# Peptides against a protein of PDB entry 3H8D, part 208

Target 1, 122 residues: chain A of PDB entry 3H8D
Amino acid sequence: DMKRQQRFFRIPFIRPADQYKDPQNKKKGWWYAHFDGPWIARQMELHPDKPPILLVAGKDDMEMCELNLEETGLTRKRGAEILPRQFEEIWERCGGIQYLQSAIESRQARPTYATAMLQNLL

## One batch from the design tools (peptide; made by RFdiffusion4, then SolubleMPNN)

Design b2_p28_8_s2 (from b2_p28_8, 11 letters changed)
Fold by OpenDDE base, seed 4:
Structure b2_p28_8_s2 (fold): chain B 122 residues (1-122), chain C 122 residues (1-122), chain A 28 residues (1-28)
Amino acid sequence: as target 1 above (122 residues)
Amino acid sequence: as target 1 above (122 residues)
Amino acid sequence: MSEADKELFQKLEDFEKFFPEIAENYYF
């Protein structure tokens, strides 16, 4: 349903692997989410010391946020919501187009707004 | 360590000053990077309407990419990676040899594969 | 804002600065 609202969010985080380390060893990252209506379509994590993590619905469901948008509380978190371009610019720089394309071609991607837009381009 | 892999990349960009202009007024440029292992050694920006920008590690760190190669996502961006000669040809045409040489002579250049190669020539 | 947040925001700003808006050919 292409009438679903597309919303994008960004929050800083501490990696799960660093949660129990001393503060000086907790490296902060940026967590990004694209919600296609109530459900997440794409997730992205940026780190200061390792490659970005790119995740797409269908392929990476076990590694992605399982909460619907309302359950996350992101809509009620000041400064969390970002513009579409603020997400897409980072997504593109990190190889997100190729990652999602490969997921579509291998039939691992769940149909979303993101898959529909990319399929229109290819 | 001369065993580090030398990799070169090129991506098109719109200048920040043109981001909010009409499409016909957005002048495209080219961003080039030479990575000596994980870290950038040289950066270059070509513009259609102004002189090229040449940057070398050590001297221009504040104006250069601060991300390591993996963080940039360039290795995962289709068509971004280019051959060494595709970088060097443009570098030479834009006065890169003289620029890097001056940085070495003034002791502003950080030792890289690029400085080592140029010092062997000179 | 914490020092760690400042560093992270600065790094993101730097990332966006060094990789300016990708040319229209890369937009979808």
Scores: peptide ipSAE 0.021, ipTM 0.259, DockQ to the pose 0.046; fails the geometry check
Fold by OpenDDE base, seed 2:
Structure b2_p28_8_s2 (fold): chain B 122 residues (1-122), chain C 122 residues (1-122), chain A 28 residues (1-28)
Amino acid sequence: as target 1 above (122 residues)
Amino acid sequence: as target 1 above (122 residues)
Amino acid sequence: MSEADKELFQKLEDFEKFFPEIAENYYF
């Protein structure tokens, strides 16, 4: 049910092509996750030179983190956890509402806190 | 229902008796709030020289913030919003679980996200 | 898990293990 704890995380990543470049030439991307209880509900990736990647549970399971929250170690990574609004603001800006809505309408989205909240809004 | 957004806030306060003292003699307390949607569910006050004050909706309404979340302006105060765990860790340390449990058992607590979560734990 | 996720988590774990002080600055 929707009584599960909602937790959000953000971690930086360096692209493989930039791994061995000088620090000034390493462009950081950002990996975002929304966990609905132990399982990921939404994932988002910000890239320095390509469009954002938006992923929702059910539709994009193969492209999303398959680790449960405890397995990720994110709860033990200092500075990784972010406020809900810090996730949602970026999600909204990237078109996440429309993306999730379309996944719900096509019956591709797995029910999560995110789907429930969106259905309350629409 | 428990689909409401859970938001947590912390702001410092200076005791009335310390208002006009030198900065070095002003001891800061901390005011904490848990909002279950627009309405406060839990409030907590840390004092430098007396026991914590714990308050739960229903039981302690007269001692708690009566403003809805938007009216407080807390969402617009930079640095006021905190992570759930930042609230819960202090709440637990202060005996908040037992306090809320007792309020539930005595039928003094108004149903909130906090009461629902505790009932899932116990 | 996507290959990108696997690489991300592995790299972060290794980075934090070998350079904890730098890792702090990386996340903050």
Scores: peptide ipSAE 0.024, ipTM 0.524, DockQ to the pose 0.209
Fold by OpenDDE base, seed 1:
Structure b2_p28_8_s2 (fold): chain B 122 residues (1-122), chain C 122 residues (1-122), chain A 28 residues (1-28)
Amino acid sequence: as target 1 above (122 residues)
Amino acid sequence: as target 1 above (122 residues)
Amino acid sequence: MSEADKELFQKLEDFEKFFPEIAENYYF
């Protein structure tokens, strides 16, 4: 049901190694999520010291948030919700299109809004 | 096609009567738009001195923006695009649900993402 | 849920608990 609400979120995190450092020395990473209705469709993590992590539903369920949107509390966190383009811009720059495409082609991705949108572009 | 991109915008306006007043005396209204793909689905206007104006596609075409999304330039205006919830919260508070519902029941609303979403809630 | 996600959400909850005034600054 492509009528499901699409919502995107971003939250910063400080890596464990920096937790006790001065604020100026705490390099922030960023956690991104795309929820297709109540369930996550895509997840992305930007780290200051390693390559981006890209995750898609079906393929990477074990590595992704297993909480439904309501359980995450993200909708109640000020500044966490972002525009679709704010997610997609980073997703594209990190190779997310190719990652999701490969997951679809290998039959590892479960159908989501993200898979459907990609299929419309190809 | 419910796979169309849903985008929401908000821009301030100063009423003509206040155009030549000091900034402190220029009460801002707000223009809101929901685009279902290239075409507007809902429009809303908040005024400082009169009730909100609610408009839905099919019923109120003559009073709504007739430009497609690209023609409006809204996607190129910084700060104009808003989250769906930022639109919906105001829409709901202004009686938009009842307004759209009435337009659907009277067969005045054209099918949009907005009409489909409302039908899923009822 | 991955351990990374658990840590992330736990840290976020803790952060908001101790620093509610900074919750608005997640707009970075």
Scores: peptide ipSAE 0.031, ipTM 0.523, DockQ to the pose 0.278
Fold by OpenDDE base, seed 3:
Structure b2_p28_8_s2 (fold): chain B 122 residues (1-122), chain C 122 residues (1-122), chain A 28 residues (1-28)
Amino acid sequence: as target 1 above (122 residues)
Amino acid sequence: as target 1 above (122 residues)
Amino acid sequence: MSEADKELFQKLEDFEKFFPEIAENYYF
């Protein structure tokens, strides 16, 4: 449903191995999420020391946030919500278009706003 | 029209008197704008040394940006666009609700998304 | 849900420490 609100979030994470290091030695990763209405459509993780992780609904459900948007508390976390373009810019740079396209072609992707937008672009 | 895209922007400004000062001595102000479709609905200015300035369409047209959204180039300025709540939080803190309400009551406000939202809240 | 997600959400309360400029941008 194209009427669903599209909301995007970003939060940093510190690697478990860096938890007890001095702040200057804690390399930050970034967790990104796209919610299509109450449910996650895409997730992305930027790591300081490994390739980006891209996840799409249907294909990667087991690795993605299973909480609905309200359950995450992200909407109540100041600074967590980001503009759509702030997500898409990173998504594109990380090869997200190809990743989602492949998930669609393999029939692994669950239909979301993201799949619909991609199919409209192509 | 409630279908119009609501877009919000924030950019810093340096006071003219501080233009030639060292960076550390340049006190930053903040300029905020709410565009209801192509046209500005609300404008707000935070100053380091005077009260906030609140402006609403219809009432304050002469003091507000007269350029349409595309003419401003704000959509092309990275980091200028902000979330609705980032605008509204400041607007509320600065007494924007009362300001817009008074503009509506005095029949000075031009109908915008902002006026409609306020009238739905009250 | 991944373990990473669980850890992220548990730390959401400390999120603002990573973005002190958010608060600073609203104060002169």
Scores: peptide ipSAE 0.029, ipTM 0.478, DockQ to the pose 0.389

Design b2_p28_8_s3 (from b2_p28_8, 12 letters changed)
Fold by OpenDDE base, seed 4:
Structure b2_p28_8_s3 (fold): chain B 122 residues (1-122), chain C 122 residues (1-122), chain A 28 residues (1-28)
Amino acid sequence: as target 1 above (122 residues)
Amino acid sequence: as target 1 above (122 residues)
Amino acid sequence: MSEADRRLQRMLEDHEKFFPEIEENYYF
């Protein structure tokens, strides 16, 4: 009866092209993940100079993390774990609700905590 | 049937006696709070030069935050909210489990999410 | 590992530069 643990993570990154640039020219991106139990449910990437990338399980499996949460090592990285709202706020700003909804409607989304919550909202 | 939201917060503080000292002489402490719904369940204070202070609802009401969560403004303070484990880790290191257990056994603790969880553990 | 996983791991390798160690005053 116990719901799976929902855990959220955020990691900064520098684009490969910027790795050897001067510090002032290194643009920071952000990688986000929502894990529904051991498996990723949603992934999101903020880039400084291109549209955000939104990914949902089922639809975007090939582009998403395929490691289980334990295998990622995220739980052992200080500062990586974030509050649910810290993820959801960005997700919503990036159009994640609509993205996930469309994935559900097209039968591309794998059922997750995220799909269940959205289906209760709509 | 829905469990109350458990929210955790941490804010730094400087001792009153240190307020006007040189920056190098200002010792930083940390104030922690666990809210079980709108009301505080546990409070904890880390001090640089004295033992940690542990407080539990029912037993330590007079020394704890008397404001409901909304009144505290903590939810509106950037960086104040922390993950459950960030609180629990410190709580455990400070002897919080034993402290709360003793409060339960002496019938001093008010029932909270924290007491319920501990009673399931013991 | 997938390419996505490898990318994640590369990000994690650089993680520490963005999150410095906890200050001493976090300990009692």
Scores: peptide ipSAE 0.221, ipTM 0.661, DockQ to the pose 0.376
Fold by OpenDDE base, seed 5:
Structure b2_p28_8_s3 (fold): chain B 122 residues (1-122), chain C 122 residues (1-122), chain A 28 residues (1-28)
Amino acid sequence: as target 1 above (122 residues)
Amino acid sequence: as target 1 above (122 residues)
Amino acid sequence: MSEADRRLQRMLEDHEKFFPEIEENYYF
């Protein structure tokens, strides 16, 4: 059902190649996740040196977090949780609406809160 | 210049090994940070089961917070910010003065408000 | 764990040095 709690998270990451560089030379990326209840619905990654990566449940399961929300520990990481709009703003800018729409149309997307909301808009 | 705003923060943490234990069996540590303007100058950690960890910018960059102050969100976390003396009291008790002095003498410390103040005392 | 999970866990481990794990019900 679509009464599951929607929670959004963001954590920074540094590329392995930059691990030993001076702080000013470390390029920061951002990892985002939307959890529809205990399970991830959408994931995206902002990289400093390549296009953003968008992932949706059902289509991209092999590349997405397979841990349930509690298993990730994200809820216990200070500063990791973000507001829905903080996720959606980036998602939209990265073409997430079109990406998810295509996944729905190709029958690749697993039904989630995200798919339902998008289908309500179309 | 040394006219940057000095801000200090403290947050509790629990050991990963204790995360699934009952609250009464979770041993709490404390994470401290001194920000010299937007960037961290000193960091320390009080642990329940090991010696305190002291970190200074320049020497310990790999182990310190790499986020600028605004990125941390600490300024928006109620109760996180502490008075300078609340930081310094613990820093002194943990041997921070000697630690920072050694980092300066070994040319490992990045110049910060902390290094400047220490050099004014010596 | 999948490769994606391992990758996430590595990022989370890195995050720990910035913001260590806290109890969810802890308020200042």
Scores: peptide ipSAE 0.219, ipTM 0.515, DockQ to the pose 0.152
Fold by OpenDDE base, seed 2:
Structure b2_p28_8_s3 (fold): chain B 122 residues (1-122), chain C 122 residues (1-122), chain A 28 residues (1-28)
Amino acid sequence: as target 1 above (122 residues)
Amino acid sequence: as target 1 above (122 residues)
Amino acid sequence: MSEADRRLQRMLEDHEKFFPEIEENYYF
């Protein structure tokens, strides 16, 4: 049901190598998630020192968050939830449209709000 | 039509008296707005040195933003748009529910998404 | 719990370090 609530989240992380450095020397990464109802539809990781990681439901389930939205605790973390465009802008810049499109065409993507929206865009 | 898009915004402001002070001595206020489609439904101002100001459409039109959403440029200002709950949490803490309720009961409030939601809550 | 979930959990534990509380005067 495409009437499910779409919610987007972003949390920062510090690399293990930077864990004990001065704050100014800690390079920040960003973990992004799109939840289509209770389950994750897309995941994205922005790293300061390597290419972004893009993941889509169905294809990359084993590398993505397997907790439902409630179990993650993301909704209880102030500042974690972001606007749809804050996710989509980064997703697009990272090549997410092409990645999801390829997953759809290879029939690896699980149907989600994201797959439905992309199919209507093309 | 309650199918209109609900959008919320927040921008900071500095008091005129603090305009030329050191950054650490500038006390920041916050201007909040709820747009029900193209027109403002609620406005709220958070001040560091006085009580918050609450305004609702119909009653307070002359003290509220008179520009439509497009004219404000808020949609083009990075970081200005906020999540609904980021507005509602502050609105509630400032006594906004009681303020809007009183405006509805006195028949001063113009019907908006906000008035409809409150009427369903009570 | 998967490795992905464990990683998320570690990040969530440090979340407060990146999102400090707002000033007291904004809590009415």
Scores: peptide ipSAE 0.212, ipTM 0.652, DockQ to the pose 0.361
Fold by OpenDDE base, seed 3:
Structure b2_p28_8_s3 (fold): chain B 122 residues (1-122), chain C 122 residues (1-122), chain A 28 residues (1-28)
Amino acid sequence: as target 1 above (122 residues)
Amino acid sequence: as target 1 above (122 residues)
Amino acid sequence: MSEADRRLQRMLEDHEKFFPEIEENYYF
């Protein structure tokens, strides 16, 4: 349903190994999420010391947020919500288009706004 | 037309009187804009030394941005675009609802997404 | 909740470290 609100979020995180280091030694990662209505459609993690992690609904459900958007509390965290392009720019840079496309082709991706948009784009 | 993209922007400004002062003496104001498609619908200015300025299309055209969105270059200024709620929160705090409503009632407001939404809300 | 959810919650708990509250002097 293309009528569902698309909302995007970004949260910084500190690696567990850096939790008790001095601030200058805490390398920051970034957690990204795309919610298609109440449910997550895409998730992405930028890590300072490993390749980006890309996750898409259906394929990666076990590794993705399973809380609905309201349950996450993301909407109540000032600064967490980002513009669609702020998500998509990083998604594209990390190979998200190819990743999602592969998930669609393998029949692993759950239909979402993201899958629909990709299919319209290609 | 409710199909038009609603985009919101915020730009800081320094008072002319502070232009050549030390950074600590440059009080920052904030300029806000709501574009309903290519054209401005609402404008708002937060000033450090005077009441907020609220402007709505139709009523305040001569005081508002006359450039279409693309001409402003706002879409190309990183960090300028903000989320709808980031605009609306300040708009509400500054009395924007009452201001726009008065403009509608006085037949001064040009129909925009903003006028439509307000009329739906009340 | 899942491990993914727990990770999210941990990040959210630390959110204020990265996005501190806006001081009153920023509101005019």
Scores: peptide ipSAE 0.225, ipTM 0.660, DockQ to the pose 0.381

Design b2_p28_8_s4 (from b2_p28_8, 15 letters changed)
Fold by OpenDDE base, seed 3:
Structure b2_p28_8_s4 (fold): chain B 122 residues (1-122), chain C 122 residues (1-122), chain A 28 residues (1-28)
Amino acid sequence: as target 1 above (122 residues)
Amino acid sequence: as target 1 above (122 residues)
Amino acid sequence: MSEADQKLQRYLEDHEKFFPEIEEEYYY
């Protein structure tokens, strides 16, 4: 049922090498998640010093968050939830459309709201 | 069709009396809107020096924004769109549930996503 | 930290990330 609630989240992270540095020297990355109902559909990571990481369900399950939405507690983290466009804008900028499209074409993508929407767009 | 996209917005406003004052003396109010598809369902105004104003479609149409969502340009105003909970939290705090409920009971409320959800909750 | 927070933190740590404390934004 593609009528599941689509929820998007963003949380900052710091690198292991920076965890004990002064706050001003902690370069932040950003971890993004798209949950299609309880299950993650897309994940994206913006790193301060390496290329963005794009991940799609089915193809990249081993690298994606294994926690369901409730287990993450993200819905209870103030400021973590973001608007769909806040996710999509970054996703698009990072080449996420092409990445997901390629995953669909190679039959690596698990069907999600994201795959359905992309297939409706193209 | 209650499957319409629910979108919420918040914009600041300055009181007419403060419009020509120094920035530090401009007390900001907040204008909130809930759009059920293209049409406004709820409006809320937080004023710095008077009680909150709560408005619901059908009952308060004359006092509510008459522009449809596209006409408002709110979707194109960066930072104007907010999460549902950001609206609902303030709505609840201001007695919006009771206000909408009363409007439904008095048959003044136009059916909207908001009325439907309230009726599902109660 | 809540149990959920601990799980998320553990996940992030396992993926070589550390979650900083989120400042509570008070909207009044």
Scores: peptide ipSAE 0.271, ipTM 0.632, DockQ to the pose 0.190
Fold by OpenDDE base, seed 2:
Structure b2_p28_8_s4 (fold): chain B 122 residues (1-122), chain C 122 residues (1-122), chain A 28 residues (1-28)
Amino acid sequence: as target 1 above (122 residues)
Amino acid sequence: as target 1 above (122 residues)
Amino acid sequence: MSEADQKLQRYLEDHEKFFPEIEEEYYY
């Protein structure tokens, strides 16, 4: 049902090696999630010192967040929710369109709001 | 038509007296707007050294933004658009519910998404 | 931490990520 609420989130993370360093020496990454209703449709990770990681439902289920939206508590975490364009802008810059397109063409992507939007774009 | 898109924005402003000061000495205020479709429904201003200003369509038209949403350029200003709750949380803290309620009861408020939502709350 | 926060933290830790100390920006 394409009437499901689309919600987007971003939270910072630090590397294990930086856990015990002074705050100024902790290089932050960013964890992004697109939830299509209760379930994640896309995930993206920006790292300070390696290429971005792109993940899409169906193809990358084992690497993506296994928690449903309510279980994450993200809706209750102040500042975690972001606008759709704040997600999409980074997704596009990281090559997310091509990544999702390839997953659709290989029939690895689970149908989501994201797959439907891309299929309407092309 | 309650199917109009509800969009919320926030931009900083600097006081005239602080324009020529060093950045660290410029106390920023915040200008908030709720657009019900193309037209502003609510406006709010947070100041560093005076009480917040609350404005509602119909009652405060002369003090509110006279530009339609497209004319403001806010949709094209990166970081200006905010989530509904980012507006509503501040609106509530500033006494916006009571302010809008009084405007409705005095028949000064123009019907908007905001007036409809408040009337459904009560 | 709420139960939800603990679950999210565990998920991140399992993927070699950790929440930083997030200072809440209070707008007064």
Scores: peptide ipSAE 0.270, ipTM 0.631, DockQ to the pose 0.159
Fold by OpenDDE base, seed 1:
Structure b2_p28_8_s4 (fold): chain B 122 residues (1-122), chain C 122 residues (1-122), chain A 28 residues (1-28)
Amino acid sequence: as target 1 above (122 residues)
Amino acid sequence: as target 1 above (122 residues)
Amino acid sequence: MSEADQKLQRYLEDHEKFFPEIEEEYYY
């Protein structure tokens, strides 16, 4: 059973309200995803005008990307793939460790690479 | 025992003969390294004028980087760190799978993440 | 856009996000 590949992605987005504005007025957000094999394990959104959104598999499935990795096309999107640490650094800064820990403790988190790694740290 | 972090790096190099040439005549090579934790597991060199060089820990220690990861400063060098697949794609194209396999079969390869992964594929 | 790109875009749109004209500079 080959260990599932951990892959991380980041893409910019603009808000609906900014969709038709000039580029200088399009405030960019950032959508982050951690895929544990074909399935998303963690998702994070940085918004220009509101607090970060953290999402973990099992707990937040309804708000997370429902597409499998292949369906997203992210692996084919130039520059979308990022290093694990590029994700983790932002994740940690946004309180992701505590968020995922709480999801594990409440038994809301689906077991993923992320949950396993966190459990190894505790 | 936290699984050792796998980190990959790529830096350009210029041939000694091109060191004093105009930028347009400086044929860039590429130095690649795979670190399995603090120690290098695989090294690869792409040259503009000769075949790729593949090196694996245990077999090619004398030709590989002797510095541990921290000593290299690669983690602090912007743009040096690359995605695993960015390394593996080149590695595979250069015949790295066969090279490492042969090193394992001849018992010349030091056990690394790379050897373990290859053994899982065979 | 590829089918995958369309799916991703649809997903983002459904979640009130839109792809900007993604220049390569956005990822560096």
Scores: peptide ipSAE 0.264, ipTM 0.641, DockQ to the pose 0.121; fails the geometry check
Fold by OpenDDE base, seed 4:
Structure b2_p28_8_s4 (fold): chain B 122 residues (1-122), chain C 122 residues (1-122), chain A 28 residues (1-28)
Amino acid sequence: as target 1 above (122 residues)
Amino acid sequence: as target 1 above (122 residues)
Amino acid sequence: MSEADQKLQRYLEDHEKFFPEIEEEYYY
């Protein structure tokens, strides 16, 4: 059973309030996504001036990207795809392990590659 | 059965003859590796002035990296790890599909993730 | 922008994010 491809992406974003500011005054955030096959498993947002946002499938579906991987076009955006470790390093630093664990424990997390991997560590 | 992690790396190299030349006269080559778990499955060398070298496990063991992934230290070299597509794109351009296919047909290729994937395409 | 790019952009905008212009450097 060939496991679904795990693919990770990162794209920069600017805040609406900074949209029309001079480039030097635009604070960039970073939008991260982990796709377990066609569907998002985890999402993360690094904001320049507020705490990171961590989102996991099942719990945070309403706040996460609703597009499947193909619909996002991320695979066709040069430089958008990142290594698993590039995602995981930030995820861990932001408390993603605890966040996902809590979602699993509360039975809010949809089973994904991420939930399975975490359960193997616990 | 969690598939072995497929990891890809690229590092630049300078030819021995160019080692003592002025920086502008140093032609950089690129060394690529695909590791199927701890062991190398494919290796590729892009040279500035000669055809690319393609190497596959089993057939080209004597010319390939003999170190396991951990021994190489590649995972600890910043910027060395690349995305699968970054390897595959170059591999394909260099005729790697045909090279690996021929190695399989001649029964010289050691079974790897790469051989398995190719066999699924034929 | 591809249709996919437009969808992603719309999603981000709906979530109060805007993509900066990403220059695609093609290395040949």
Scores: peptide ipSAE 0.273, ipTM 0.637, DockQ to the pose 0.169; fails the geometry check

